# Peptides against a protein of PDB entry 1EBD: the designs that were tried, part 34

Target 1, 138 residues: chain A of PDB entry 1EBD
Amino acid sequence: KASYEGKVAAEAIAGHPSAVDYVAIPAVVFSDPECASVGYFEQQAKDEGIDVIAAKFPFAANGRALALNDTDGFLKLVVRKEDGVIIGAQIIGPNASDMIAELGLAIEAGMTAEDIALTIHAHPTLGEIAMEAAEVAL

## One batch from the design tools (peptide; aimed at target 1 P17 D21)

Design b2_p25_4_s1 (made by RFdiffusion4, then SolubleMPNN; from b2_p25_4, 11 letters changed)
Fold by OpenDDE base, seed 5:
Structure b2_p25_4_s1 (fold): chain B 138 residues (1-138), chain A 25 residues (1-25)
Amino acid sequence: as target 1 above (138 residues)
Amino acid sequence: SAAALAALAAQREAERARHEKILAK
């Protein structure tokens, strides 16, 4: 139930980007699991005619999440296929509220999935899941 | 749930308003 609600919650955060809104305004819900989003949702990008890759990595495969016994959820990157630029991200899982900041920075800077994949993340950390999801997008 | 969606939308609007306030300083 929580995973389904998190998926639906992720879809709502995307709002319609108004031309006046910052590209990367984060939205966070401190539920259990936490939900966070920034930029485009996959469906929103598709509805606007943007061809995207939805790269998803589960917390169940993250070493820190396993060590914490908190493995519910996933990180999803929404990557524009044309140029590999990250245009959105959603996190459902442990520390989603803080982890969304890296992805907000990446989107505002116009970074690619390759930029994140080539950034060394400390092991084992929850933040490492961003790198893993970026590798899925390559 | 509809409640979860509403909570996320409300939080996004709150963050926008907070940022606007910061930028106005």
Scores: peptide ipSAE 0.121, ipTM 0.631, DockQ to the pose 0.034
OpenDDE base, seeds 1, 2, 3, 4: peptide ipSAE 0.019, 0.013, 0.014, 0.018; ipTM 0.358, 0.326, 0.327, 0.363; seed 2 fails the geometry check

Design b2_p25_4_s2 (made by RFdiffusion4, then SolubleMPNN; from b2_p25_4, 10 letters changed)
Fold by OpenDDE base, seed 3:
Structure b2_p25_4_s2 (fold): chain B 138 residues (1-138), chain A 25 residues (1-25)
Amino acid sequence: as target 1 above (138 residues)
Amino acid sequence: DAAARAALAAEREARRAAHAKILAK
């Protein structure tokens, strides 16, 4: 948040046209396990009257997480039912701080769960959990 | 501005529609 606001302010001071209208600002907690979030939580979407699918996949079912012996937590996608658009994501687990960037990109681009499910992820990787959670939303 | 937000929303929807068309091909 603050870095984006600072960029817009610097561009405006320099006399350049600048606009930011990010749909989603990532939040990260560098705990053990790591926690990351972008866009809507499931309850926030429901409180605003958005009908959502909460698609959840556990790291305990991810091949890379098993190989690392680090299987705590999950990925959750918050998907709007009307059109399948991803409106939020939460990750608790290994590499959550970096993995949230893929989902931030998906939200800002207006991508669907199908767009992620049809994206080939390398095997075995922690990133495959995004594809698996997207398949749960279909 | 409301017009700038509406334009950005329309651009996102157009990107999504283009992507879906590519994947369905």
Scores: peptide ipSAE 0.025, ipTM 0.486, DockQ to the pose 0.069
OpenDDE base, seeds 1, 2, 4, 5: peptide ipSAE 0.022, 0.022, 0.024, 0.022; ipTM 0.532, 0.516, 0.494, 0.482; seed 2 fails the geometry check

Design b2_p25_5 (made by RFdiffusion4)
Pose (drawn by RFdiffusion4):
Structure b2_p25_5 (pose): chain A 138 residues (1-138), chain P 25 residues (1-25)
Amino acid sequence: as target 1 above (138 residues)
Amino acid sequence: EMEEAEEKFEEGMELAEENKEKREE
């Protein structure tokens, strides 16, 4: 957040019609099962008065997570029911800090669960859980 | 030097806010 604004400030000073424009910022916590979040939590979304569905997919079902032998965790997609647009995501489990980037890019650009579900991911990887979660969302 | 850099940054942020308001109008 600080670095982004740093650029916006200098650009505005120079005359560039810069402004602060982002839909979300990811936050990561390096706990044992590292966790990452971006966008709305399922509760914040409804409290905001939004009809959102939430899809939750476990690492216990992913093959790479079984190989890593760390199966405690999940990925959650908070999706606007009215248009399938993803507005929040939460990952708890190995490499959540890295996996969060895909869901983040999707939120920032206003993509849908289908956009992600129709994207072929790597197998066997953790990042593909996002594929299976969007599949669950659909 | 630190005070100057802070003032420049705040001015830049005020300008960015003005730009955003103008763009929205």

Design b2_p25_6 (made by RFdiffusion4)
Pose (drawn by RFdiffusion4):
Formats: C-alpha cells, sequence, structure tokens
Structure b2_p25_6 (pose): chain A 138 residues (1-138), chain P 25 residues (1-25)
C-alpha cells in the first residue's frame, strides 16, 4: 500500500493524472499453515448488503497437498451471486501467500468464477485448487 | 479522466492475462 501510493504521489506531482485505484490488496500471514486474504470475507460481504455465495474447497482433496503431507487448509471464494464476479478469497494452507496472487489478479480485473474454472491449471499443484473451487462455485 | 480510464483498462487486461499465466505454473 505504501509503495503504490508512493508512485501515485510522484506522478501527481509531475502532472500525471494519477489516482489511487485498486479494488483490493492481499494480506498474508506467515503462520504455520500460512494464510492469505484479499477482497471481502464472506461475512463482510453480506453485512455490506451483498448477495454473495461462498465456495470452500479443502487441501485434503488436492494431490500435491497430500504429497506435501500438509492437508489442513482450504480455499474460499466469495462470489457475487448476481453476476458470478469474485470479490474476495481466503486461502489457508501451504503456499497460500503465493497462491493468493491468482485470485488477487482476478478480483482486481473483475473476473468470474467461470473465468477461473475455464482456465486449465497445472496438475498436481496447489494453485489448481482455485480451479476446483470455482468449479464448486459454478 | 481519459488517461486514467485507459491506464485502468490496460492494468485490468494485464491482470487478466497474468492471472491465466499463473495457472500454468
Amino acid sequence: as target 1 above (138 residues)
Amino acid sequence: AAVLAAERAAREAEARAAMRELAAL
């Protein structure tokens, strides 16, 4: 957040019509099962007065997570029911800090569960859980 | 306003492409 604004400030000073414009910022916590979040939590979304569905997919089902032998965790997609647009995501489990980037880019650009579900992911990887979760969302 | 709209649209396109590039890793 600080670095982004740093650029916006210098650009505005120079005359560039720069402004602060992002739909979200990811936050990561390096706990044992590292966790990452972006966008709305399922509860914040409804408290905001938004009809959102949430899809939750476990690492216990993913093959790479079984190979890593760390199966405690999940990925959650908070999806606007009215248009399938993803507005929040939460990952708890190995490499959540890296997996969060894909869901983050999707939120920033206003992509749908289908956009992600129709994207072929790597197998066997953890990042693909997002594919399976969006499939659950659909 | 037009410059900001254009820069926003470019960032969104890049984000959509980068998102699919990450899925291939």

Design b2_p25_6_s1 (made by RFdiffusion4, then SolubleMPNN; from b2_p25_6, 13 letters changed)
Fold by OpenDDE base, seed 1:
Structure b2_p25_6_s1 (fold): chain B 138 residues (1-138), chain A 25 residues (1-25)
Amino acid sequence: as target 1 above (138 residues)
Amino acid sequence: SAERAARRAARRERNRREMKELAKR
């Protein structure tokens, strides 16, 4: 956020047409386990009157997380029920800081849970949990 | 955009067909 806002401000000062037009600004906490979020939390969507599916998949069921012996936490997708569009995601677990980027891209592109579920993820990977959570939302 | 949505829908339909054909092998 701050780095991007600084870039847009510098471009605006330089006379370039630059605007902050993002739906999905990632937030990361480099704890153990790592925490990452982008877009809506489930409760925020509900408070705005958005009917959502909260699709959750645990790292304890991810083949790579098992192989790493790092199975704490989960991925959660916040999916709008009307059209299946992903409007938020939260990750608590291994490599959450990097894995949130796929979900940020999905939200900015207006992708659906089906778009993620139909994306081939390498097996076994931590990133495969995004596909598994998307399949839960179908 | 409506164009992006149409392109995604067309891709989903291809992927679903390809997966069904792979599942027959």
Scores: peptide ipSAE 0.026, ipTM 0.516, DockQ to the pose 0.059
OpenDDE base, seeds 2, 3, 4, 5: peptide ipSAE 0.023, 0.021, 0.021, 0.022; ipTM 0.480, 0.474, 0.442, 0.509; seed 2 fails the geometry check

Design b2_p25_6_s4 (made by RFdiffusion4, then SolubleMPNN; from b2_p25_6, 14 letters changed)
Fold by OpenDDE base, seed 3:
Structure b2_p25_6_s4 (fold): chain B 138 residues (1-138), chain A 25 residues (1-25)
Amino acid sequence: as target 1 above (138 residues)
Amino acid sequence: AAERERRRAERRERARREMAELARR
């Protein structure tokens, strides 16, 4: 938050169009397992009256997580049901701190679950879990 | 492309409205 607000201020001083947009700001906790979040939680979206699909995929079903013997946790996508737009994501598991960046980009670009599901991920990778969770949301 | 740009613009407008509401508290 503070670093982003500082960047917006610097861009404004430099004469660049900038606006504060907190929707795609990631939050990370470097625990074991790692925790990362961006955009809406499922309950926050419901409390705002947004009809959502919460698509969840476990690391225990990811081929790379199995090969690493690190299968704790899951990825959750929060998808707006009206148009399939990704409005939030949560990751608990291996490399969550880095993997949240793909989903932050997807939310910032106004991408759908279909846009992620149709993106070929390398096999076997931890990143495939984003594609698998997006397929659950279709 | 144009549809993604529309969705992004709508989200940014929503975020600006929410921030303006928070600034009135």
Scores: peptide ipSAE 0.037, ipTM 0.508, DockQ to the pose 0.038
OpenDDE base, seeds 1, 2, 4, 5: peptide ipSAE 0.026, 0.022, 0.025, 0.024; ipTM 0.485, 0.488, 0.515, 0.485

Design b2_p25_7 (made by RFdiffusion4)
Pose (drawn by RFdiffusion4):
Structure b2_p25_7 (pose): chain A 138 residues (1-138), chain P 25 residues (1-25)
Amino acid sequence: as target 1 above (138 residues)
Amino acid sequence: SRLEAEVAKLEAEVAWLEERVAELE
């Protein structure tokens, strides 16, 4: 957040019609099962008065997570029911800090669960859980 | 939409760059 604004400030000073414009910022916590979040939590979304569905997919079902032998965790997609647009995501589990980038890019650009579900992911990887979660969302 | 927001942002940047080129000329 600080670095982004740093650029916006210098650009505005120079005359560039720069402004602060992002739909979200990811936050990561390096706990044992590292966790990452972006966008709305399922509760914040409804409290905001938004009809959102949430899809939750476990690492216990992913093959790479079994190989890593760390199966405690999940990925959650908060999806606007009215248009399938993803507005929040939460990952708890190995490499959540890295997996969060895909969901983050999707929120920023206003993509849908289908946009992600129709994207072929790597197998066997953890990042693909997003694929399976969006499939669950659909 | 995000696309509309990005298009408006780029148009403002283009206008600003055109003014700067004119000043340089």

Design b2_p25_7_s2 (made by RFdiffusion4, then SolubleMPNN; from b2_p25_7, 19 letters changed)
Fold by OpenDDE base, seed 1:
Structure b2_p25_7_s2 (fold): chain B 138 residues (1-138), chain A 25 residues (1-25)
Amino acid sequence: as target 1 above (138 residues)
Amino acid sequence: SVAERRAARAGALAAFEAAKAAAAA
């Protein structure tokens, strides 16, 4: 957040049009396992009257996680039912702090679960779990 | 397209925030 706000300020000083968009600010805890979140939590969306699908996929079913012997946790996508748009994501597990960036990008771009599901992820990778969770949401 | 969906998302979120603010007022 601070870095992004700093860039916006610098761009404004330089005369470039820019705006701060707080839609998808990631939150990361470098615990073991790592925790990362961006956008809506499932219950938060429900409390605000948004009808959502929570699509969850476990690292225990991810080939790379198995190979690394680091299979605790899951990836959860919070998907708006009306249009399939991803409005939030949570990751608890290996490399969550870096993996959240893809989902932040997806949210900022207004992408759907289908968009991620149709994006080929390398096998076997931790990042593949995003595709798997997206398929669950379909 | 992604661009169209981004625009739609931006509009929807703005409308939601406006409605929430109106309800709180």
Scores: peptide ipSAE 0.042, ipTM 0.428, DockQ to the pose 0.033
OpenDDE base, seeds 2, 3, 4, 5: peptide ipSAE 0.019, 0.039, 0.025, 0.024; ipTM 0.463, 0.554, 0.372, 0.404

Design b2_p25_7_s3 (made by RFdiffusion4, then SolubleMPNN; from b2_p25_7, 18 letters changed)
Fold by OpenDDE base, seed 5:
Structure b2_p25_7_s3 (fold): chain B 138 residues (1-138), chain A 25 residues (1-25)
Amino acid sequence: as target 1 above (138 residues)
Amino acid sequence: SVAARRAAREGALAAWAAARAAAAA
């Protein structure tokens, strides 16, 4: 957030039209395991009256996580039920702090669970867990 | 395109919010 706002400010000072335009701000805790979140939490969406699917996939079922012997945690997608649009994501587990970026991009772009499910992820990678969670949401 | 989907999503959210506001009134 601060870095993005700094870029916008620098562009404005330089005389370039620019505005802060983001839908979701990531939050990260560099604990062990790492925690990351972007967009809506499931309960937050429900409290606002958004009908959602919470699609969860465990790192214990991810090939790369198994190879790394680091299988604690999960990825959760919060998907609007009406149209399949991703509105939030949470990750607890290996590399969560970096992996949240893909999901932030997906949310900003208005992508659906199907968009992620149909995106090829390299095998074996931790990133495949996003695809797996997206498939759960279908 | 990514931009088109973003615009559609924002429009859908706005429409949803308006519908909920109308239902709550």
Scores: peptide ipSAE 0.059, ipTM 0.604, DockQ to the pose 0.027
OpenDDE base, seeds 1, 2, 3, 4: peptide ipSAE 0.020, 0.017, 0.024, 0.057; ipTM 0.397, 0.396, 0.512, 0.575

Design b2_p25_7_s4 (made by RFdiffusion4, then SolubleMPNN; from b2_p25_7, 18 letters changed)
Fold by OpenDDE base, seed 3:
Structure b2_p25_7_s4 (fold): chain B 138 residues (1-138), chain A 25 residues (1-25)
Amino acid sequence: as target 1 above (138 residues)
Amino acid sequence: SVAERRAARAGALAAFEAAREAAAR
């Protein structure tokens, strides 16, 4: 948050057009398991009157997580029902702190669950869980 | 384009915020 706000302020002072979008600012907790979030939580979207799909996939069903013997947790996508646009994501599990960056990019770009579902992820990787959760939202 | 999709997303979210504020009055 602070670094992003500082960049926007510096661009404005330099006379460059800049916009603040707080929806795609990540939050990370380096616990065991790691926790990461970007954009809307499911309940936050509902409280704002946004009709959403909450698509959840467990690390216990991910081939790389099984091979690492680290299968606790899940990935959740918060998808707007009207158009399939991703508006939030949460990860609890292995490598959550780094994996949230793909989902932050998807949200910032206005991507849909279909855009992620149709993106080929390497096998076996932890990153495949984003594709699997996107398929659940279709 | 990416820019057009981002703009569409931002516009839709702003519409929900405006609707929420109107309902709270």
Scores: peptide ipSAE 0.028, ipTM 0.356, DockQ to the pose 0.030
OpenDDE base, seeds 1, 2, 4, 5: peptide ipSAE 0.020, 0.023, 0.019, 0.018; ipTM 0.451, 0.455, 0.431, 0.431

Design b2_p25_8 (made by RFdiffusion4)
Pose (drawn by RFdiffusion4):
Structure b2_p25_8 (pose): chain A 138 residues (1-138), chain P 25 residues (1-25)
Amino acid sequence: as target 1 above (138 residues)
Amino acid sequence: SALAAENAARTAEIQAAAAAIRAAA
């Protein structure tokens, strides 16, 4: 957040019609099962007065997570029911800090569960759980 | 949204600061 604004400030000083414009910022916590979040939590979304569905997919079902032998965790997609647009995501499990980037890019650009579900992911990887979660969302 | 409102407030503050810097220069 600080670095982004740093650029916006200098650009505005120079005359560039820069402004602060992002839909979300990811936050990561390096706990044992590292966790990452971006966008709305399922509760924040409905408290905001938004009809949102949430899809939750477990690492216990993913093949790479079984190989890593760390199966405690999940990925959650908070999706606007009215248009399938993803507005929040939460990952708890190995490499959540890295996996968060994909869901983040999707939120920033206003993509849908289908956009992600129709994207072929690597197998066997953890990042593909996002694929399976969006499939669950659809 | 709350975040959009915060972004707008921050833009206004940064633009005001940029204007002040230009005036001082």

## One batch from the design tools (peptide; aimed at target 1 E108)

Design b2_p26_1 (made by RFdiffusion4)
Pose (drawn by RFdiffusion4):
Structure b2_p26_1 (pose): chain A 138 residues (1-138), chain P 26 residues (1-26)
Amino acid sequence: as target 1 above (138 residues)
Amino acid sequence: SIIELAAEEIAAAKAELEAAKAELAA
């Protein structure tokens, strides 16, 4: 957040019509099962008055997570029911800090669960859980 | 973008934390 604004400030000073414009920022916590979040939590979304559906997919079902032998965790997609647009995501489990980037890019650009579900992911990887979760969302 | 910038800063911070844990274990 600080670095982004740093650029916006210098650009505005120089005359560039720069402004602060992002739909979200990811936050990561390096706990044992590292966790990452972006966008709305399922509760924040409804409290905001938004009809959102949430899809939750477990690492216990992913093959790579079984190989890593760390199966405690999940990925959650908060999706606007009215248009399938993803507005928040939460990952708890191995490499959540890295996996968060994909969901983050999707939120920033206004992509849908289908956009992600129709994207072929690597197998066997953790990042693909996002594929399976969006499939669940659909 | 902000997500790309945040991803780079998060990856740097994770590398620094792993290095600090290795030094402490040693």

Design b2_p26_1_s3 (made by RFdiffusion4, then SolubleMPNN; from b2_p26_1, 8 letters changed)
Fold by OpenDDE base, seed 1:
Structure b2_p26_1_s3 (fold): chain B 138 residues (1-138), chain A 26 residues (1-26)
Amino acid sequence: as target 1 above (138 residues)
Amino acid sequence: SVIELAAEEIARRRAALEAARALAAA
């Protein structure tokens, strides 16, 4: 957040008007397991009257997580039912702090769960969990 | 918030550890 705000300010000073957009600003807690979030939580979306699908996939079912013996937690996608657009994501588990960046990008780009589901992820990786969660949302 | 998410996970882990200790003491 702070680095992004600094960049926006620098761009404005340089004559490139920009606005601070907090829609897809990630938040991370470097705990064990790591926790990360970007965009809407499921309940936040519901409170705003957005009809959503919460698609959850556990690390216990991810091949790389099993190989690492680090299977606690899950990835959750918050998907708007109307059009399938991803509007939020939460991760508790291994490498959550880095994995959240993919989902932040997807949200900023207005991608759908189908877009993620159709994106090939390397096997075996923790990142495959995003694809698996997207498939749940279909 | 992410802090709330982390707090929930910490609470779950504490509960699991307490349950495990109880089982080990039995």
Scores: peptide ipSAE 0.027, ipTM 0.478, DockQ to the pose 0.038
OpenDDE base, seeds 2, 3, 4, 5: peptide ipSAE 0.012, 0.014, 0.027, 0.026; ipTM 0.309, 0.327, 0.479, 0.461

Design b2_p26_2 (made by RFdiffusion4)
Pose (drawn by RFdiffusion4):
Structure b2_p26_2 (pose): chain A 138 residues (1-138), chain P 26 residues (1-26)
Amino acid sequence: as target 1 above (138 residues)
Amino acid sequence: SALETLYAKADARAREVFEFNTAALA
């Protein structure tokens, strides 16, 4: 957040019509099962008065997570029911800090569960859980 | 990759924000 604004400030000073414009910022916590979040939590979304569906997919079902032998965790997609647009995501489990980037890019650009579900992911990887979760969302 | 596919579909603004976030978390 600080670095982004740093650029916006210098550009505005120079005359560039720069402004602060992002839909979300990811936050990561390096706990044992590292966790990452971006966008709305399922509760914040409804409390905001938004009809949102939430899809939750477990690492216990992913093959790579079984190989890593760390199966405690999940990925959650908060999706606007009215248009399938993803507005928040939460990952708890190995490499959540890295997996969060994909869901983050999707939120910033206003993509849908289908946009992600129709994207072929690597197998066997953890990043593909997002694919399976969006499939669950659909 | 899946991420590159999504990246290519994102607008310039979203790509900029993504790059900042990636750099911050690196």

Design b2_p26_2_s1 (made by RFdiffusion4, then SolubleMPNN; from b2_p26_2, 11 letters changed)
Fold by OpenDDE base, seed 2:
Structure b2_p26_2_s1 (fold): chain B 138 residues (1-138), chain A 26 residues (1-26)
Amino acid sequence: as target 1 above (138 residues)
Amino acid sequence: SALDELLARASPRAREVYAVMLAALA
């Protein structure tokens, strides 16, 4: 397992100080493995009284991650049960800093887990993990 | 530790993300 000790290289938070505080503002920690989040955390949603499904899929089950010998971590989707809308996502693993953008777009657009599950991702890619996690949420 | 020092300089949101992910990995 990769160690985080001394592996934090940088951080990033998108958005403008004067802009509307959108839920879909990503935060990234450029560690090894990388960490990224956008929208609600699971517990944050629960604290606000939102009934959610937390759908998790591990990189250890992703073909591209296996081929890269980089299988630490997972992707988690936070999905509102009422309508299946994705309201948050977290990724820890390879290319998390870039992969979070797809999910930020999905959240901002009000997409459902079904929308992502039905979106074809190239095989084999790390990005397939978003589709796989969405299928878990169905 | 080196990690603690880096996190101390990070934004509150970055620290939050890291903490949540660490907890999720445990």
Scores: peptide ipSAE 0.158, ipTM 0.625, DockQ to the pose 0.037
OpenDDE base, seeds 1, 3, 4, 5: peptide ipSAE 0.076, 0.122, 0.140, 0.095; ipTM 0.569, 0.605, 0.620, 0.593; seed 4 fails the geometry check

Design b2_p26_2_s2 (made by RFdiffusion4, then SolubleMPNN; from b2_p26_2, 9 letters changed)
Fold by OpenDDE base, seed 4:
Structure b2_p26_2_s2 (fold): chain B 138 residues (1-138), chain A 26 residues (1-26)
Amino acid sequence: as target 1 above (138 residues)
Amino acid sequence: SALDELLARADARAREVYAVQLAALA
């Protein structure tokens, strides 16, 4: 996709391979419910002068969460307005510790909210919430 | 909207239940 190719090209031009330049390191709290974060929090981005969209979607609207009767919490995407690139994500809810990996990958690859929104997620899964939040950011 | 109501409930629940966990992530 265009956003991924653009980031790889920019890093190559700068002399920095993607494999050694980590953009984000995940943080996880294995509580009940689980909490996970990667990249920027919304306020951190604002404090650095980055204009962002904070797109949030609740587990209460996720089919798999409903089926599991585990619907507390939400997923938040922090999206840079100028180019739609995902620069942060926070998850509070079921399977947050594992779900954060998809978003960490997206951030490292320089993907946009559109990239996630257009990625087919199996139905019904908790992971669909990332797609739903990405659609909110469009 | 229905989504807005669900988000409002999720936010309220997060503030009362997840405050300690959120502080740990910061």
Scores: peptide ipSAE 0.103, ipTM 0.665, DockQ to the pose 0.027
OpenDDE base, seeds 1, 2, 3, 5: peptide ipSAE 0.022, 0.017, 0.046, 0.062; ipTM 0.473, 0.437, 0.546, 0.616

Design b2_p26_2_s3 (made by RFdiffusion4, then SolubleMPNN; from b2_p26_2, 8 letters changed)
Fold by OpenDDE base, seed 3:
Structure b2_p26_2_s3 (fold): chain B 138 residues (1-138), chain A 26 residues (1-26)
Amino acid sequence: as target 1 above (138 residues)
Amino acid sequence: SALDTLLARADARAREVYAVARAALA
């Protein structure tokens, strides 16, 4: 039920479905480190009166990032408190440009932080950081 | 066009990402 309610809320934000209507459009900057974002920033959500949890996890604590000696940056999830639905995500760090797609899918589908936390991610991978950040939001 | 609208939205979001990134890395 909670997942369904979250999906309905996400669709309401997007408006009537069309070929150009999305809940969130990803943005990528191919800098060093890479930057990527989808959905709400924390402050944008607050400005619109949405009560959110900003869950942040550093690449310095990710096993694959350590093995690659590329540990600068973090992943941040913006989670709506009332239902745990992910409404935004930002990544600064290795492979951010590709990793943002998982979170874009989660937001478009109205998934919760729990959905990501309970999804098994291969070990060791950079992608595990999404699961770790989701656990912080619980 | 539909593509122009999408690109305009992406550009606006990219500017926000860059601003937030600069603040986060400062």
Scores: peptide ipSAE 0.038, ipTM 0.521, DockQ to the pose 0.032
OpenDDE base, seeds 1, 2, 4, 5: peptide ipSAE 0.025, 0.021, 0.020, 0.021; ipTM 0.496, 0.371, 0.391, 0.445

Design b2_p26_2_s4 (made by RFdiffusion4, then SolubleMPNN; from b2_p26_2, 12 letters changed)
Fold by OpenDDE base, seed 2:
Structure b2_p26_2_s4 (fold): chain B 138 residues (1-138), chain A 26 residues (1-26)
Amino acid sequence: as target 1 above (138 residues)
Amino acid sequence: SALDELLARASERARAVYEVMLAELA
């Protein structure tokens, strides 16, 4: 995020402004636990009149998180009901700053919750939580 | 400057995400 915005700023300062699409730009806070978000929050979608499913899965139910003794938080998917497309994702928990990339890719590609649910995630990994949350959305 | 404006927006985005996520943990 900071790197991307720095590049945009450099171009703007040089007289060559670049487009910034915040829908696909992740936001990360390296707190403990880490926080990450990309795309719509549930309330943002509702405020725009988008009918959404908010699917939440806790790290306390993730095998790798348990093994790491790091189970605070959850992953949340914001899914458009009309077509099942993922339009937002939030993670608070272990490795959120890296895990958000998969979901950013999914959103940018217009993938559905089903696409994520049917994607095989290695076991046991923190990344499985994305698959689990996607299954909740189905 | 353009850089200052982008940094300000980035800071606000980070703060907003943090606040929303913490609220959902309550």
Scores: peptide ipSAE 0.097, ipTM 0.564, DockQ to the pose 0.036
OpenDDE base, seeds 1, 3, 4, 5: peptide ipSAE 0.084, 0.093, 0.061, 0.053; ipTM 0.554, 0.567, 0.525, 0.614

Design b2_p26_4 (made by RFdiffusion4)
Pose (drawn by RFdiffusion4):
Structure b2_p26_4 (pose): chain A 138 residues (1-138), chain P 26 residues (1-26)
Amino acid sequence: as target 1 above (138 residues)
Amino acid sequence: SQAEIDAAEAAARAKWEEIDARAVRA
């Protein structure tokens, strides 16, 4: 957040019509099962007065997670029911800090569960859980 | 474990609020 604003400030000083414009910032915590979040939590979304569905997919079902032998965790998609647009995501499990980037780019650009579900992911990887979760969302 | 998952979720939420990760629009 600080670095982004740093650029916005210098650009505004120079005359560039720069402004602060992002739809979300990811936050990561390096706990044992590292966790990452971006956008709304399912509860915040409804408390905001938004009809949102949530899809939750477990690492216990992903093949790479079984190979890593760390199966405690999940990925959650908070999706605006009215248009399938993803507005929040939460990952708890191995490499959540890296997996969060895909969901983050999707939120920033206003993509849908289908946009992600129709994207072929690598197999067997953890990042593909997002594919399976969006499939669940649909 | 489930306890670790719960603790991770609480930590994620606290960290999200700390960095003020909310949307800001021009």

